# Designs tried in a protein design run: peptides against a protein of PDB entry 3HUF. Part 226

Target 1, 320 residues: chain A of PDB entry 3HUF
Amino acid sequence: MWIIEAEGDILKGKSRILFPGTYIVGRNVSDDSSHIQVISKSISKRHARFTILTPSEKDYFTGGPCEFEVKDLDTKFGTKVNEKVVGQNGDSYKEKDLKIQLGKCPFTINAYWRSMCIQFDNPEMLSQWASNLNLLGIPTGLRDSDATTHFVMNRQAGSSITVGTMYAFLKKTVIIDDSYLQYLSTVKESVIEDASLMPDALECFKNIIKNNDQFPSSPEDCINSLEGFSCAMLNTSSESHHLLELLGLRISTFMSLGDIDKELISKTDFVVLNNAVYDSEKISFPEGIFCLTIEQLWKIIIERNSRELISKEIERLKYA

## One batch from the design tools (peptide; made by RFdiffusion4, then SolubleMPNN)

Design b2_p27_8_s4 (from b2_p27_8, 13 letters changed)
Fold by OpenDDE base, seed 2:
Structure b2_p27_8_s4 (fold): chain B 320 residues (1-320), chain A 27 residues (1-27)
Amino acid sequence: as target 1 above (320 residues)
Amino acid sequence: SENLELEKKFGDEIQKEVDEYEEEKEK
């Protein structure tokens, strides 16, 4: 999201979030969803127009800012952005930091981009929330992105957490739920006057972790917890592979259960399968190897003695 | 308004991503 602040109390000492939309900036406007009052005798009554575009798909993957357009409203002394005079037709900016000078005002408006990028685990939830979040200047998507700051888990009572949720947690993404999204949608008006009123997602995250026994206390409890073990997996999802890597596993990939030969078995401690394959092909599992789902593996790794538990299961099958 | 056009465009992009995800899940 874009945040503006200013020197010399020209913004009355307040920071403000600028959501996607158009703002008239000047001395003789009243602060609202479309106007930014700036208190200086050197600023025109109506001085500039700021237009913030909605996030692009690219912004979801890059964590880049919403495009920021500045137009001077034919003022006597013009407008500058980053020491450059704004052109007659306006200029557009993709920099994360903008120093905006209105006329001869000795104090600048500083605009800075605070990255907030929300990944969804569920396409139905994305469809429900994406429009509203985009109107907040928040990029959204389903796919894994290095720019993601938050991850929305689906609240299914009694269901295991998804691989996406597991991976997001280990990536140290802030896990949030519908309650946070609902709260976020309500604050849009309140944060116009004070950007500090933006809700802290960390409180939501803490509550999720505290109230759900399917999460370890921290990602650090699981990261590299299985270092030294080797697994084989079906080449099913990138998230599954990355999850296993974050556990510190050496990973071999195979295309079918039939590709699991004696050589692979000799080098592999266990086989990780998706639920569909595990349920359908349980009778066809190779002899002498421990096969489990990612969900079953997750139940083991969240335990404090995960290494011992896995070792016991491996040994049990070697001597069976 | 320019905002309505941007909202519509984004809605179309999100729907495309959802459709792609559903197609990958059916595979």
Scores: peptide ipSAE 0.020, ipTM 0.367, DockQ to the pose 0.011
Fold by OpenDDE base, seed 5:
Structure b2_p27_8_s4 (fold): chain B 320 residues (1-320), chain A 27 residues (1-27)
Amino acid sequence: as target 1 above (320 residues)
Amino acid sequence: SENLELEKKFGDEIQKEVDEYEEEKEK
């Protein structure tokens, strides 16, 4: 989201969130959802128009800001952004930091981008929330992105956490739920004069982790916890592969259970399967190798003695 | 800053110049 602040009390000493939309900025406007009052002698009654666009799909992957358009409203002393005069037709900016000078005002409005990109675990929740979140200037998507700051956990009561949730946790993404999204949706109804009034996602995350025994105490407890072990996996989602890499595993891939030969078995400590293959093909598992699901592996990894547990399971099957 | 000194010395004249420019545009 865009946040503006200014020196010299020209914004009454407050930071303000700017959501996607249009704002008239000037000396003789009243602060509301579409107006920003700035008081200085050289500022016109209606001085500039700020237009913040909704996030693009690219912004979800890059963590770039919503496009910020500035137009001077044909003022006596003009408008500058980053020390450049705004053109007659307005200019658009994708920089994360903007210094906006209105006329000859001795103080600048500082606009800065606070990155927030929300990944969803399922398309249904994305479909429900994406429009509202985009109207807050928050990029949303389903795919993994290096720009993701938050991850919406699918709350199905009694189900294991998804691979997406596991991976988000290990990547140190803030896991949030529908309650946090609801709080965000209500924020737009009021003029937020103080950016500190945004709901704390970290508090939401702490509560989720505290109330769910499927999470370890920290990502650091799991990262590289299986260093030195080797696994084979079915060529599945990229997220599954990245999850296993974060555990410190050496990974080989195969296309079918029939590709699991004696050579692969000799080089592999265990085989990771998706739930569908594990359930359907239990009768056709190769002899002499430990096969498990990612969810079963996760249950081992969250334990303090994960390395000992996995070693015991590997040994048990070699001597069975 | 130069602009702070200008506003301190000539702020009322500057505001008048701004207001006059706006009034001329509305005509």
Scores: peptide ipSAE 0.460, ipTM 0.930, DockQ to the pose 0.853
Fold by OpenDDE base, seed 3:
Structure b2_p27_8_s4 (fold): chain B 320 residues (1-320), chain A 27 residues (1-27)
Amino acid sequence: as target 1 above (320 residues)
Amino acid sequence: SENLELEKKFGDEIQKEVDEYEEEKEK
């Protein structure tokens, strides 16, 4: 989201979030959803127009800001952004930091981008929330992104956490739920005057982790915890592969259970399967190899003695 | 109520100072 602050109390010492939309900036306007009052004798009654665009799909992958447009409203002394005069038709900016000078005012408005990019695990939840979040200037998507700051956990009562949630946790992404999204939707009016009133996602995250025994105490407890072990997996999902890599596993891929030959078995400590394949093909598992689901593996990984547990399971099934 | 009155007073004072400044520049 865009946040503005200013020097010399020209914004009354307040910070403000700029959601997607259009703002008239000037001395003789009242602060509301479409106006920003700036207190200086050197600023025109109506000085500039700020327009914040909704996030693009590219912004979701890059963590880049919503496009920031600035137009001078035909003022005597113009408007500058980053020491450059704004063009007659206005200019657009994708820089994360903007120093905005209105006329001859010695104090600048400083706009900075606070990165927030929300990944969803569930397409139905994305469909439900994407519009509202985009109107807050928050890019959203389903695919993994290095720019992801938050991850929406799919809460099904009594279900295990998904692979996406596991991976998000190990990546140190802030895991959130629908309660946080609902809270975000309510603060839009309150943050006009004080950007600090933005809800704390870390509190939500801490509460999720504390109240769910399916999470370890920290990502560091799991990262590289299986270093030195080798697994084979079905080439099904990139997220599953990345998850296993973060565990420190050497990974071999196969396309079908029929591709698991004696050579692969000799080099592999265990086979990771999805739930559907595990349940349907359990009778056809190759002899002498430990097969488990990602969810079963996760239950081992969250234990303090994960390496010992996995070793015992490998040994038990090699001699069975 | 008090914040709205303070904002209105502040807005009116700023507007008065600016009107005075614009009048001085047109001289």
Scores: peptide ipSAE 0.021, ipTM 0.443, DockQ to the pose 0.082
Fold by OpenDDE base, seed 1:
Structure b2_p27_8_s4 (fold): chain B 320 residues (1-320), chain A 27 residues (1-27)
Amino acid sequence: as target 1 above (320 residues)
Amino acid sequence: SENLELEKKFGDEIQKEVDEYEEEKEK
């Protein structure tokens, strides 16, 4: 989200979130959802127009800011952004930091981008929430991104956490739920004058982790916890691959269960399968190898003695 | 009107992402 602050109390000492939309900036406007009052005699009654676009798909992957357009409203002394005069038709900016000078005002408006990108675990929740979040200037998506800061887990009561949730946790992404999204939807008006009123997702995350026994106490408890072990996995999910890498596993890939030969078995401690393959092919598992799902692996990983548990299961099945 | 157009455009982009995700899951 874009946040503005200013020197010399020209914004009354307040920080303000700028959501996607159009703002008239000037001395003789009243603060509301489309106006920013700036208190200076050197600023025109109506001085500039700020236009913030909704996030692009690219912004979700890059963590870039919503496009920020500045237009001077035909003022005598113009408008500058980063010491450059704004063109007559307006200019668009993708920099994360903007120093906006209105006319001859000695104080600048400083705009900065606070990175927030929300990944969703399921398309249904994305469809439900994405519009509202994008209207807050928050990029959203389903796919993994290095720019993601938050992850919305699916609250299906009694279900195991998804691979996406596991991976988000290990990546140290802030996991949130629908309760946080509901809260975000209510604060839009309250944060207009005080950007500090933006709700902190960290409290939501702490509560999720505390109340769900499917999470370890920290990502660090799981990261590289299986260093030295080797697994084979079906070459179907990049996210699953990255998850297993974060566990410190050496990973071999195969295309089908039929590709699991004696050579692969000799080099592999266990085979990781998706639920569909595991359930359908249980009777066709190769002899002498431990096969499990990612969810079953996760249940072992969250235990304090994960390495011992894995070793025991490997031994049990090699001698069965 | 501009908000409705932005909402519609955004809705179309999200629907496209959802459709692409579902198609990849079925493959």
Scores: peptide ipSAE 0.022, ipTM 0.426, DockQ to the pose 0.011; fails the geometry check

## One batch from the design tools (peptide; made by RFdiffusion4, then SolubleMPNN)

Design b2_p28_2_s1
Fold by OpenDDE base, seed 5:
Structure b2_p28_2_s1 (fold): chain B 320 residues (1-320), chain A 28 residues (1-28)
Amino acid sequence: as target 1 above (320 residues)
Amino acid sequence: DEKEKKEEIEEIKKEKEKREEEKKKLLE
């Protein structure tokens, strides 16, 4: 989200979130959802127009800012952004930091981008929330992104956490739920006066972890916990592969269970399968190899003695 | 231009002080 602040109390000492939309900036406007009052005699009554666009798909992957358009409203002394005069037709900016100079005002408005990018695990929840979040200037998507700051966990009571949730946790993203999204939707008006009123996702995250025994105490407890072990996996998802990499596993990929030969078995401690393959082909598993699902593996790795547990399971099946 | 800038800075400062005093009076 864009946040503006200013020196010299020209914004009354307040920080303000600018959501996607259009703002008239000037001396004789009243602060509201579409106006920004600036306290200076050196600015016009209506001095500039700020227009913030909704996030692009690219912004979801890059964590880049919503496009910030500035137009001077035909003022005597113009408007500058990053020490450059705004063109007659206005200019658009994608820089994360904007120094906005209104006419001869002795102080500048500083706009900075606070990155928030929300990944969804569930397409239905994305469909429900994407529009509202985009109107807050928050990029949203389903795919893994290095720019992801938050991950929406699906509230299926009593179900195992998804691979997406596991991976999000290990990536140190803030896991949130629909309650946090609902709270975000309510603050849009209140944050006009004070950007600090933006809800803290860390409290939501702490509550999720506290109330769900499927999470370890920290990502660090699981990262590289299986270093030195080797697995084979079906080439099903990039997230599954990345999850296993974060566990410190050496990974071999195969296309079908029929590709699991004696050579692969000799080099592999266990085979990781998705639930569908595990359930459908359980009877046809190769002899002499430990096969498990990612969810079964996760149940092992969240334990403090994960390495001992996995070793015991490997040994049990080698002698079976 | 520098003199006008200094005068404006002082005016903005006075207007800040006035708003702070008005806020104090509303809380008293």
Scores: peptide ipSAE 0.316, ipTM 0.838, DockQ to the pose 0.779
Fold by OpenDDE base, seed 1:
Structure b2_p28_2_s1 (fold): chain B 320 residues (1-320), chain A 28 residues (1-28)
Amino acid sequence: as target 1 above (320 residues)
Amino acid sequence: DEKEKKEEIEEIKKEKEKREEEKKKLLE
């Protein structure tokens, strides 16, 4: 999200979030959803227009800012951004930090980008929320991104957490739910005058983790917890692969269960399967190897004695 | 230009002080 602040109290000591939209900036405008009052005698009554665009798909992957357009409203002394005069037709900016000088104002408006990118676990939730979140200047998507700051967990009562949720947790992404999104949707008007009124997702996250026994106490409890073990998995999911890597596993990939030969078994402590393959082919599992789903693995990993539990299962199947 | 800038800074400061006083009175 874009946040503006200024030195010298020209913004009345307020920090403000600029959501996607158009703002008239000047001395003789009243602060509202489309106007920014600047307290300076050296600026025009209507001095500039700021236009914040909605997030692009690129912004979701990069964590880059929504495009910031500045137009001078034909003022005597013009408008500068980062010490450069704004062109006659306006200019667009993708820098994360903008120093905006209105005419001869002795103080600058500082605009800075606070990165917030929300990944969704499923397309249905994305479809429900993406438009509203994009109107808050929040990039949204389904695919994993290094720019992801928040992850929306799908709440299905009685279901195990998804691989996406597991991976988001281990990546130290702030896990949120629909309740947080609902709360976030209500703050748009309240944050006009005080950007600090933006709800903190960390409290929501702490509550989710605390109240759900499917999460360990911290990502650090699971990261590299299986160092020294080797697994094999179907070459189907990059997210599953990355999850297993974060557990510290050595990973071999195979294309079909038929590729699980004696050589692979000799080098592998266990085989990780997706639910569909596990359920359909459980009768045809190779002898002498421990096969489990990612969800079954996760249930072991969240235990304090995960290494001992896995070791026992591996041993049990070697002697079976 | 420097004089005008100083005068404006002082005016902005006075307006700040006034707003702070008004805020204080609203909290009393």
Scores: peptide ipSAE 0.317, ipTM 0.839, DockQ to the pose 0.717
Fold by OpenDDE base, seed 2:
Structure b2_p28_2_s1 (fold): chain B 320 residues (1-320), chain A 28 residues (1-28)
Amino acid sequence: as target 1 above (320 residues)
Amino acid sequence: DEKEKKEEIEEIKKEKEKREEEKKKLLE
């Protein structure tokens, strides 16, 4: 989201969130959802127009800012952004930091981009929330992104957490739910005057983790917890591979259970399968190797004695 | 221009002080 601040109290000492939309900036406007009052005699009554676009798909992957357009409203002394005069037709900016000079005002308005990108685990929830979140200047998507700051967990009562949720947790993404999204949607009016009223997702996250026994206490409890072990994985998903890497595993990939030869078995402590393959082929598992699902592995990893539990299962099957 | 700038900075400062005093009176 875009945030504006100013030196010299020309914004009355307040920080504002600028959501996607159009703002008239000047001396003789009243602060609201479409107007920014600036306290200076050196600016015009109506001095500039700011237009913030909704996020693009590219912004979701890069964490880049929504496009910021500035137009001078035919003022005597013009408008500058980053020491450059705004063109007669207006200019568009993609920089994360903008220093905006209105005419001869002795102080500048500082605009800065606070990155927030929300990944969804479920396409139905994305379809429900994407429009509202985009109108807050928040990029949204389903695919993994290095720019992802928050992850929406789908709560189904009695179901195991998804691989996407497990991976989001281990990469230290803030896990949120529908309750946080509801709260976030209500703040649009209240944060116009004070950007500090933006809700902290970390409190929601702490409550989710505390109330769900499927999570460890912290990502640090699981990261590299299986260092020194080796696994083989069916080449199915990138998220599953990245999850196993974060556990500190050495990973070999195979295309089918038939590709698991004696050489691979000799170098591998266990095989990780998806639920569909595990359930369909459990009768045909190679002898002398421990096979489990990612969900079964996760149930072991969240235990304090995870290394001991895995070692016992490996030993049981090597000597059976 | 420098004189006008100094006068404006002083006016903005006085307006800030006034707003802070008004806030203090509302909390008392």
Scores: peptide ipSAE 0.317, ipTM 0.839, DockQ to the pose 0.689
Fold by OpenDDE base, seed 3:
Structure b2_p28_2_s1 (fold): chain B 320 residues (1-320), chain A 28 residues (1-28)
Amino acid sequence: as target 1 above (320 residues)
Amino acid sequence: DEKEKKEEIEEIKKEKEKREEEKKKLLE
């Protein structure tokens, strides 16, 4: 989201969130959802127009800002952004930091991008929330992105966490739920005057982790916890592969259980299967190899003695 | 230009003080 602040109290000491939309900026406007009052005699009554676009799909993957358009409203002394005069037709900016000078105002408005990018695990939840979140200037999507700051966990009471949730946790994404999204939707009016009223996602995250025994105490407890072990992986998602990499595993991939030869078995400590294959083919598992699902692996990984547990399971099946 | 800038800075300060006084009076 865009946040504006200013020196010299020209914004009345307020930090303001700018959501996607159009704002008239000037001396003789009243602060509301479409106007920003600036206290300076050196600016026009109506000095500039700020237009913030909704997030693009690219912004979801890059964590880049919503496009910020500045137009001077034919003022005597013009408008500058990052020390450059705004063009006659206005200019668009994708920089994360904008220093906006209105005419001869002795102080500048500083606009900065606070990155917030929300990944969803469930397409239905994305469909429900994407429009509202985009109107807050928050990029949203389903796919993994290095720019993701938050991950929406679907609370199904009594269900195991998804691979997406596991991976989001290990990559240190703030896990949130629908309650946080509801709260975000209500803040739009209150944060017009004070950007500090933005809800803290970390509180939501802490509550989720505290109330769910399926999470370890920290991501650091799991990252590289299986370093030195090797696995073979069958028909898993990209998130599953990345999850196993974050555990420090050496990963071999295969397309069918029939591709598991003696050479692969000799180099592999265990086989990770998807749930469908595990359930359907458990009778036909290769002899002498430990096969498990990613969910079963996760249950071991969250334990403090995960390495010992894995070693014990590997040994048990080699001698069975 | 520098003089005008200084004068404006002082005016902005005075307007701030006035707003703060008005807020105090509304809370009293």
Scores: peptide ipSAE 0.315, ipTM 0.839, DockQ to the pose 0.731

